# Peptides against a protein of PDB entry 5KEZ, part 112

Target 1, 320 residues: chain A of PDB entry 5KEZ
Amino acid sequence: NVAIYNPFRPWWERYQPVSYKLCTRSGNEDEFRNMVTRCNNVGVRIYVDAVINHMCGNAVSAGTSSTCGSYFNPGSRDFPAVPYSGWDFNDGKCKTGSGDIENYNDATQVRDCRLTGLLDLALEKDYVRSKIAEYMNHLIDIGVAGFRLDASKHMWPGDIKAILDKLHNLNSNWFPAGSKPFIYQEVIDLGGEPIKSSDYFGNGRVTEFKYGAKLGTVIRKWNGEKMSYLKNWGEGWGFVPSDRALVFVDNHDNQRGHGAGGASILTFWDARLYKMAVGFMLAHPYGFTRVMSSYRWPRQFQNGNDVNDWVGPPNNNGVI

## One batch from the design tools (peptide; made by RFdiffusion4, then SolubleMPNN)

Design b2_p17_3_s4 (from b2_p17_3, 8 letters changed)
Fold by OpenDDE base, seed 5:
Structure b2_p17_3_s4 (fold): chain B 320 residues (1-320), chain A 17 residues (1-17)
Amino acid sequence: as target 1 above (320 residues)
Amino acid sequence: SVAEQQYNKYIATEYNF
């Protein structure tokens, strides 16, 4: 991915890929393979956060300032390490003046335009699908168990399916023959927008952001809500079907006050209430649960926003 | 209705050098 130095190596640089090389601040491919093997050998499975909707930001300078030193040129849409070229992006499909998503109530913009400047891949193209599938298959062959698909609401469900249909069975060294990768898709659906979580049920599980938001409200005792109201928690609260839900109290985005969930989201900053929420989540049968492991950072609120929400994991001058 | 989602993880900046 792109190495960003202003702010200094933020966590979100990870979501600006320039290649599908397994070469980041977390380690190289050999180290990753070693980790996957060791984890699998003790029954711990690895699920990769796959960034396949886009490449890096259009405003990033061309060069080799990337975690693996690969050259890239956002201006010309040149990513030779893949390779991608200008033919592999949705620039011509997006009809907004900026080329970015300008209206989240326009599903076509959400899917075909750039997410905050991130170069939007033309996932309708078999070539692009194949390059992504090759990346994911390489990971599958290494021994990962599945994927979180980043920014899924920004991809057409059919394009996702086309990619998934190209995927190998899981590595038989650790998984039963014929096993398929576990897929869960990041889709923010709190209502009020045209793209729905149900659009993606056919591809796998989806994130249920209503879960953390509503649970936070209840545990905080906001709006007169009571714990007793949780007796029909899950589908009874309007959430997606349990077998399609990936649930969580917080994630890296809404932990920072953005993405989805707002002020109701409970985090480790609210230690007691957070423990209550996580305990409830783990005890309740609804959905597939995900527990957050995060870190503290020097929060600095200005006008209600943490200006340090970019701070990444603990590191030594950029080295993790 | 809920306000449009915003993503800090997708910031594109010209200050990347």
Scores: peptide ipSAE 0.048, ipTM 0.733, DockQ to the pose 0.103
Fold by OpenDDE base, seed 1:
Structure b2_p17_3_s4 (fold): chain B 320 residues (1-320), chain A 17 residues (1-17)
Amino acid sequence: as target 1 above (320 residues)
Amino acid sequence: SVAEQQYNKYIATEYNF
């Protein structure tokens, strides 16, 4: 991915890929392979946060300032390490003046325009689908068990399905023959917008962001909410079907005080309430549960916003 | 959504290069 130095190596640089090489501040491919093997050998499975909607930001300077040294040129849409060119992006499909998503009530903008300047891949093209599938299949062959598909609401469900249809069965060294990768899609659907979680049920599970948001309000006792109201927790609260839901109390985005769920989201910063929420989640049968493992950063609030919400995870692997 | 826009801005693509 792109190496960002202002601010210094933020967490979100990981979501600005310039290649599909497994070479980042988290480690290189050999180290990753080693981890996957060690984990699989003791029954711990690995799923990968796959960034397949886009490449890096359109305004990033061209060059080799990336975690694996690969050359890239956002301005010309050149990513030779893949390779991608100008033919592989949705620049011509997006009809907004800026090239960015300007209206989330327009599903075509949400899917065909750039998410905050991130170069939007033309997933309708078989070439692009194949390159992504090759990346994911490489991971499957290494031994991963599945994927979180980042920014899924920004991809057409049919395009996602086309990619998934190209995926190999899981590595038979650790998984039964014919096993398929576990897929869950990040779709932020809190209602009120045209793109719905149900659009993606055919591809796998979907993140249920209402879960953490509503649970937060209940645990916080906001608006007179009571724990007793959780009697019909799940579908009874308007959530997606349990067998399509991936649930969580917080994620890396909304634990920073913004995003889907807003201020209701409970995090490790609110230790007691957070433990209550996580405990309830793990005890309740609704959905497939995900427990967050995060880190402390030096929060500094200015005008209600944490100016250090960019701080990435602790790292000691040097300058890469 | 407003909520999405709030966290999407963390990806500073215009000023961080």
Scores: peptide ipSAE 0.031, ipTM 0.715, DockQ to the pose 0.104
Fold by OpenDDE base, seed 2:
Structure b2_p17_3_s4 (fold): chain B 320 residues (1-320), chain A 17 residues (1-17)
Amino acid sequence: as target 1 above (320 residues)
Amino acid sequence: SVAEQQYNKYIATEYNF
């Protein structure tokens, strides 16, 4: 991915890929393979956060400032380490003046335009699908168990399916023969917009962002909410079917006050309430549960916003 | 809301043009 130095190596640089090389701040491919093997050998499975909707930001300077030294040129859409070129992006498909998503009530913009300037891949193309599948299959062959698909809301469900249909069975050294990768898709659906979580049910599980938002409201006792109202927690609260839901109290985005959930989201900063929420989530049978493991950073609020929300995990001069 | 939909994955830096 792009190496950003101002601010110094923020967490979000990881979501700006320039290649599919397993060479990042976390280590090289050999180290990753070793970790996967060691984890699998004791029954711990690995799921990769796969960034396949986009490459890096359109305004990032061209060069070799990347975690694996690969050259890239956002201006000309050149990513030779893949390789991608201008033919592999949705520049001509997006009809907004800026090239970015401008209206989230327009499903076509949401899927065909750039998410906050991130170069949007043309996932309708078999070439692009195949390059992504090759990346994911490489990981499957190493021994990962599945994937979180980043920014799935911004990809057409059919394009995702086409990629998934190219995937290998899981590595038989650790998984039963014929096992398929576990797929969960990040889709922000709080209602009121045209794109729905149900659009993605055919590909795998989806993130249920209503879960953390509503649970936070209840635990905080906002708006007269009571714990007794959780009697029909799950589908009874309008959430997606349990077998399609991946649930969580917080994630890295809304932990920083961004994304879906707003101020209701509970985090480790409110330790007592957070423990209550996580405990309830783990005790309740609804959905597939995900527990956050995070870190403290020096928060500095200005006008209600943390100006240090970019700070990444503990590191040694940028190396995790 | 727009804020609820925005991903914090791209911020302008000195290395942007």
Scores: peptide ipSAE 0.045, ipTM 0.721, DockQ to the pose 0.132
Fold by OpenDDE base, seed 3:
Structure b2_p17_3_s4 (fold): chain B 320 residues (1-320), chain A 17 residues (1-17)
Amino acid sequence: as target 1 above (320 residues)
Amino acid sequence: SVAEQQYNKYIATEYNF
């Protein structure tokens, strides 16, 4: 991914890929392979956050400022380490003036235009699908158990399916023969917009962002909410079917006031309430649970926004 | 809402202060 130095190595640089090489601020491919092996050998499975909707931001300067040293040129859509070129992006398909998503009530914009300037890959192309599948299959062959598909809301479900149909079975050294990768898709659906979580049920589980948002409201006792109302928690609250839901109290986005959920989201900053929420989530049978592991940073609120929400985890000069 | 669903994956670059 892009190595960003202003601000200094933010967490979100990970979501601006310039190649599918397994060398990042977390380590190189050999170290990753070693970790996956050691984890699998003790029954801990690895799921990769796969950033496949886009490459880096369109305004990033060309050069070799990347975690693996690969050259890239966002201006010309040149990513030779893949390789991608201008033919592999949706620039001509997006019809907005800015090239970015401008109206989230327009499903076509949401899928075909740039997410906050991130260069949008043409996932309808078999070439692009194949490059992504090669990346994911390399990880599968290393021994990962599945994937979080980043920004799935911004990909057509059929394009995702086409990629998934190219995937190998899981590594038989650790998984039963014929096992398929576990897929959960990041889809922000709080209602009121045309893209629905149900559009993605055919590909795997989906994130249920209503879960953390509503649970936070209840535990905070906002709007007259009571714990007793949780008696029909899950589908009874309008959430997706349990067997399609990936649930969580918070994630890296909404613990910073972004993503979905707003101020209701409980985080480690609210230690007591957060433990209550996580405890409830783990005890309740609804959905597949995910627990967040995060870190403290020097929050500085200006005009209601944390100007330091970019701060990454504890690191050694940008290297974890 | 769109505001509640705002992504924070591209807010700064080397030359964006």
Scores: peptide ipSAE 0.048, ipTM 0.719, DockQ to the pose 0.134; fails the geometry check

Design b2_p17_4_s1 (from b2_p17_4, 13 letters changed)
Fold by OpenDDE base, seed 1:
Structure b2_p17_4_s1 (fold): chain B 320 residues (1-320), chain A 17 residues (1-17)
Amino acid sequence: as target 1 above (320 residues)
Amino acid sequence: SLPPYLERLKERMKATF
């Protein structure tokens, strides 16, 4: 991914790829392979947060300032380490003046325009689909069990399906023959926008962001909410079908108070309430559960915002 | 400061809640 130095190596630089090389501040490919093997050998499965909607921001300077030293030029849409060129992005499809998503009530903008400047890949093209599939298949062959598809809301479900149809079965060294990768798609659907979680049910599970948001309000006892109201928790609260839901109390975005769910989201910073929420989630049969493992950073609130919400995870392998 | 992506989400959350 792109190396960002202002602020200094933030967590979100990981979501600005310039190649599909497994070479980041989290480690190199050999280290990753080793980890996957060790985990699989003891029955711990690995799924990868796959950033396949986009490459890095359009405003990032061209050069080799990336975690694996790969050259890239956002201005010309040149990512030779893949390779991608100007033909592989949706610049010509996006009809907004800025090239960015300007109206989230326009599904075509949401999917064909840049997410806050992130160069939007033309996933309708078989070439692009194949490059992504190659990346994911490499991971499958290493031994991962599945994927979180980042920014799925910004991809056409059919394009995702086309990529998934190119995927290998899981590595038979650890998985039964014919096993398919576990897929869950990050789709932020809190209502009020045209893109719905149900659009993506055909591809795999979907993140249910209403879960953490609503559970937060209940545990916090906001608006007179009571634990007894959780009697019909799940579909009874208007959530997606249990067999399509991936549920969580918080994620890396909304843990910082700016993502889907808003201020209701419970985090480890609210230890007691968070334990209650996570405990309830794990005890309740609705959905497939995901437990967050995060880290402490030096929070510094200014005007209601944590100015240090950019701080990435602890790193012991140097600055790469 | 917030990355542009999170800033966008913040604005959307204000509208939703």
Scores: peptide ipSAE 0.033, ipTM 0.675, DockQ to the pose 0.080
Fold by OpenDDE base, seed 3:
Structure b2_p17_4_s1 (fold): chain B 320 residues (1-320), chain A 17 residues (1-17)
Amino acid sequence: as target 1 above (320 residues)
Amino acid sequence: SLPPYLERLKERMKATF
């Protein structure tokens, strides 16, 4: 991915890919293989956060400022380490003036335009699908158990399916023969927009962002909410079917107070309430559970925003 | 000023809440 130095190596640089090389601030491919093997050998499975909707931001300077030193040129859509070129992006398909998503009530914009300047891959193209599948299959062959598909809301479900149909079975050294990768898709559906979580049920599980948002309001006793109202928690609250839901109290995005539940989201900063929420989640049968492991950073609120929300985990000069 | 992921989440919040 892009190495960003202003601010200094933020957590979100990881979501601006310039190649599919397993060479990042977390380590190299050999170290990754070693970790996956050691984890699998003790029954801990690895699921990769796969960033496949886009490459890096369109305004990033061309050069070799990347975690593996690969050259890239966002201006010309040149990513030779893949390789991608201008033919592999949706620039001509997006009809907005800016080239970015301007209206989230327009499903076509949400899928075909750039997410906040991130160069949007043309996932309708078999070439693009194949490059992504090659990346994911390499990970599968290493021994990962599945994937979080980042920004799934911004990809057409059929394009996702086409990629998934190219995937190998899981590595038989650790998984039963014929096992398929576990897929969960990041889809933020809080209602009010045309794109629905149900559009993605055919590809795997989806994130249920209503879960953390609503649980936060209940645990905080906001708006007269009571714990007794959790009697029909899950589908009774309008959440997706349990067998399609991946649930969580917080994630790295909404932990920082922006969107997908806002201020209702419980985090480790509210330790007591957070433990209550996580405990409830783990005890309740609804959905497939995910527990967040995070870190403290020097929060500094200005005009309601944490100006240090970019801060990544404890690191050595940007290396985790 | 905001990282891309936070910016997109803010936009979604404006639409939903």
Scores: peptide ipSAE 0.034, ipTM 0.681, DockQ to the pose 0.083
Fold by OpenDDE base, seed 4:
Structure b2_p17_4_s1 (fold): chain B 320 residues (1-320), chain A 17 residues (1-17)
Amino acid sequence: as target 1 above (320 residues)
Amino acid sequence: SLPPYLERLKERMKATF
């Protein structure tokens, strides 16, 4: 991915890929293989946060400022380490003036235009699908158990399906023969937009963002909510079917939410309430649970916003 | 480009209002 130095190595640089090389702040491919092997050998499975919707931001300077030193040129859409070129992006498909998503009520924009300037891959192309599948298959062959598909809302479900159809069975050294990778898709569906979580049920589980938002409201006793109202928690609250839901109290994004849209989210900053929420989540049968393991950072609020919301996990001069 | 999380934050905010 892009190595960003201003701010200094933010967490979100990981979501700006320039290659599919397993060479990052966390280590090289050999180290990753070693980790996966060691984890699998003790029954701990690895699920990769796969960034396959896009490459890095269009405004990033060309060069070799990347975690593996790979050259890239966002301006020319040149990612030779893949390789991708201008033919592999949705520049001509996106019809907005900026090239970015401008209207989230337009599903076509959401999927065909750039997410905040991130170069949008043409996932309709078999070439692109195959390059992504090769990346994911390499991980599968190493021994990962599945994937979080980042920014799934921004990909056409059919394109995702086409990629998934190219995937290998899981590594038989650790998984039963014929096992398929576990897929969960990040789709933010809190209502009010045309893209729905249900659009993605065919590909795997989806993130249920209503879960943490509503649970936070209840535990905080906002809006007159009571714990007793959780009696029909799950589908009874309008959440996706349990067998399609990946549930969580918080994630890396909404940990940084303040005010409208994020204030209800419970995080480790509110330790007691957070433990209550996580405990409830783990005790309740609804959905596939994900527990957040985060970190403290030096929050600095200016006008209600944490100016240090970019800070990544504890590191040694950028190396984790 | 803006950090992706800012866009996601915007999405959440839009859904709230």
Scores: peptide ipSAE 0.038, ipTM 0.697, DockQ to the pose 0.078
Fold by OpenDDE base, seed 2:
Structure b2_p17_4_s1 (fold): chain B 320 residues (1-320), chain A 17 residues (1-17)
Amino acid sequence: as target 1 above (320 residues)
Amino acid sequence: SLPPYLERLKERMKATF
């Protein structure tokens, strides 16, 4: 991914890829292989957060300022480490003036235009699909158990399926022969927009963002909410079917949220309430549960906004 | 600059409440 120094190595630089090399602030490929092997040998499975919707931001300077030193040029859409070129992006397909998503009520824009300047890959192209599949298959061969598909809302479900159809079975050294990768897709569906979580059920599980938001309001006793109202928690609250849901109290994004409904999210900053929410989630038989392991950072609120929401994990001069 | 994913999430969360 790009190495960003202003601010200094933010967590979100990880979501601006310039190659599919397993070479980041977390380590190199050999170290990753070692970790996966050690984890698998004790029954801990690894799921990769796969960033496959886009490459880095269009405004990032060309050069070799990346975690593995790979050259890239966002201006010319040149990513030779893949390789990608200008033919592999949706610039000509997106019809907005800016090239970015401007209207989230237009499903075509949401999928064909750039997510806040991030160069949008042409996932309709078999070449692009194959490059992504090669990346994911390399991980499967190493021994990962599955994937979180980042920004799935911004990809056509059929394009995702086409990629998934290219995937190998899991590594038989640790998984039963014929096992398929576990897939869960990040889709933010809180209602009111044309893209629905149900569009993606065919590809795997979907993140249920209503879960943490609604649970937060109940645990906080906002608007007269009571714990007794959780008696029909799950589908009874309008959530996706249990077998399609991946549920969580917080994630890395909404842990940094603020204002309006975002304030309902419970985090470790409110330890008592957070423990209650996580305990309830683990006890209640709805969805596939995910528990957050995070860190404290020096929050500084200015005009209601944490100006340090970019801060990544504890590190040694940028290396984690 | 705001992180892209956080900005997206904030807007979607606001629409829920």
Scores: peptide ipSAE 0.038, ipTM 0.698, DockQ to the pose 0.073

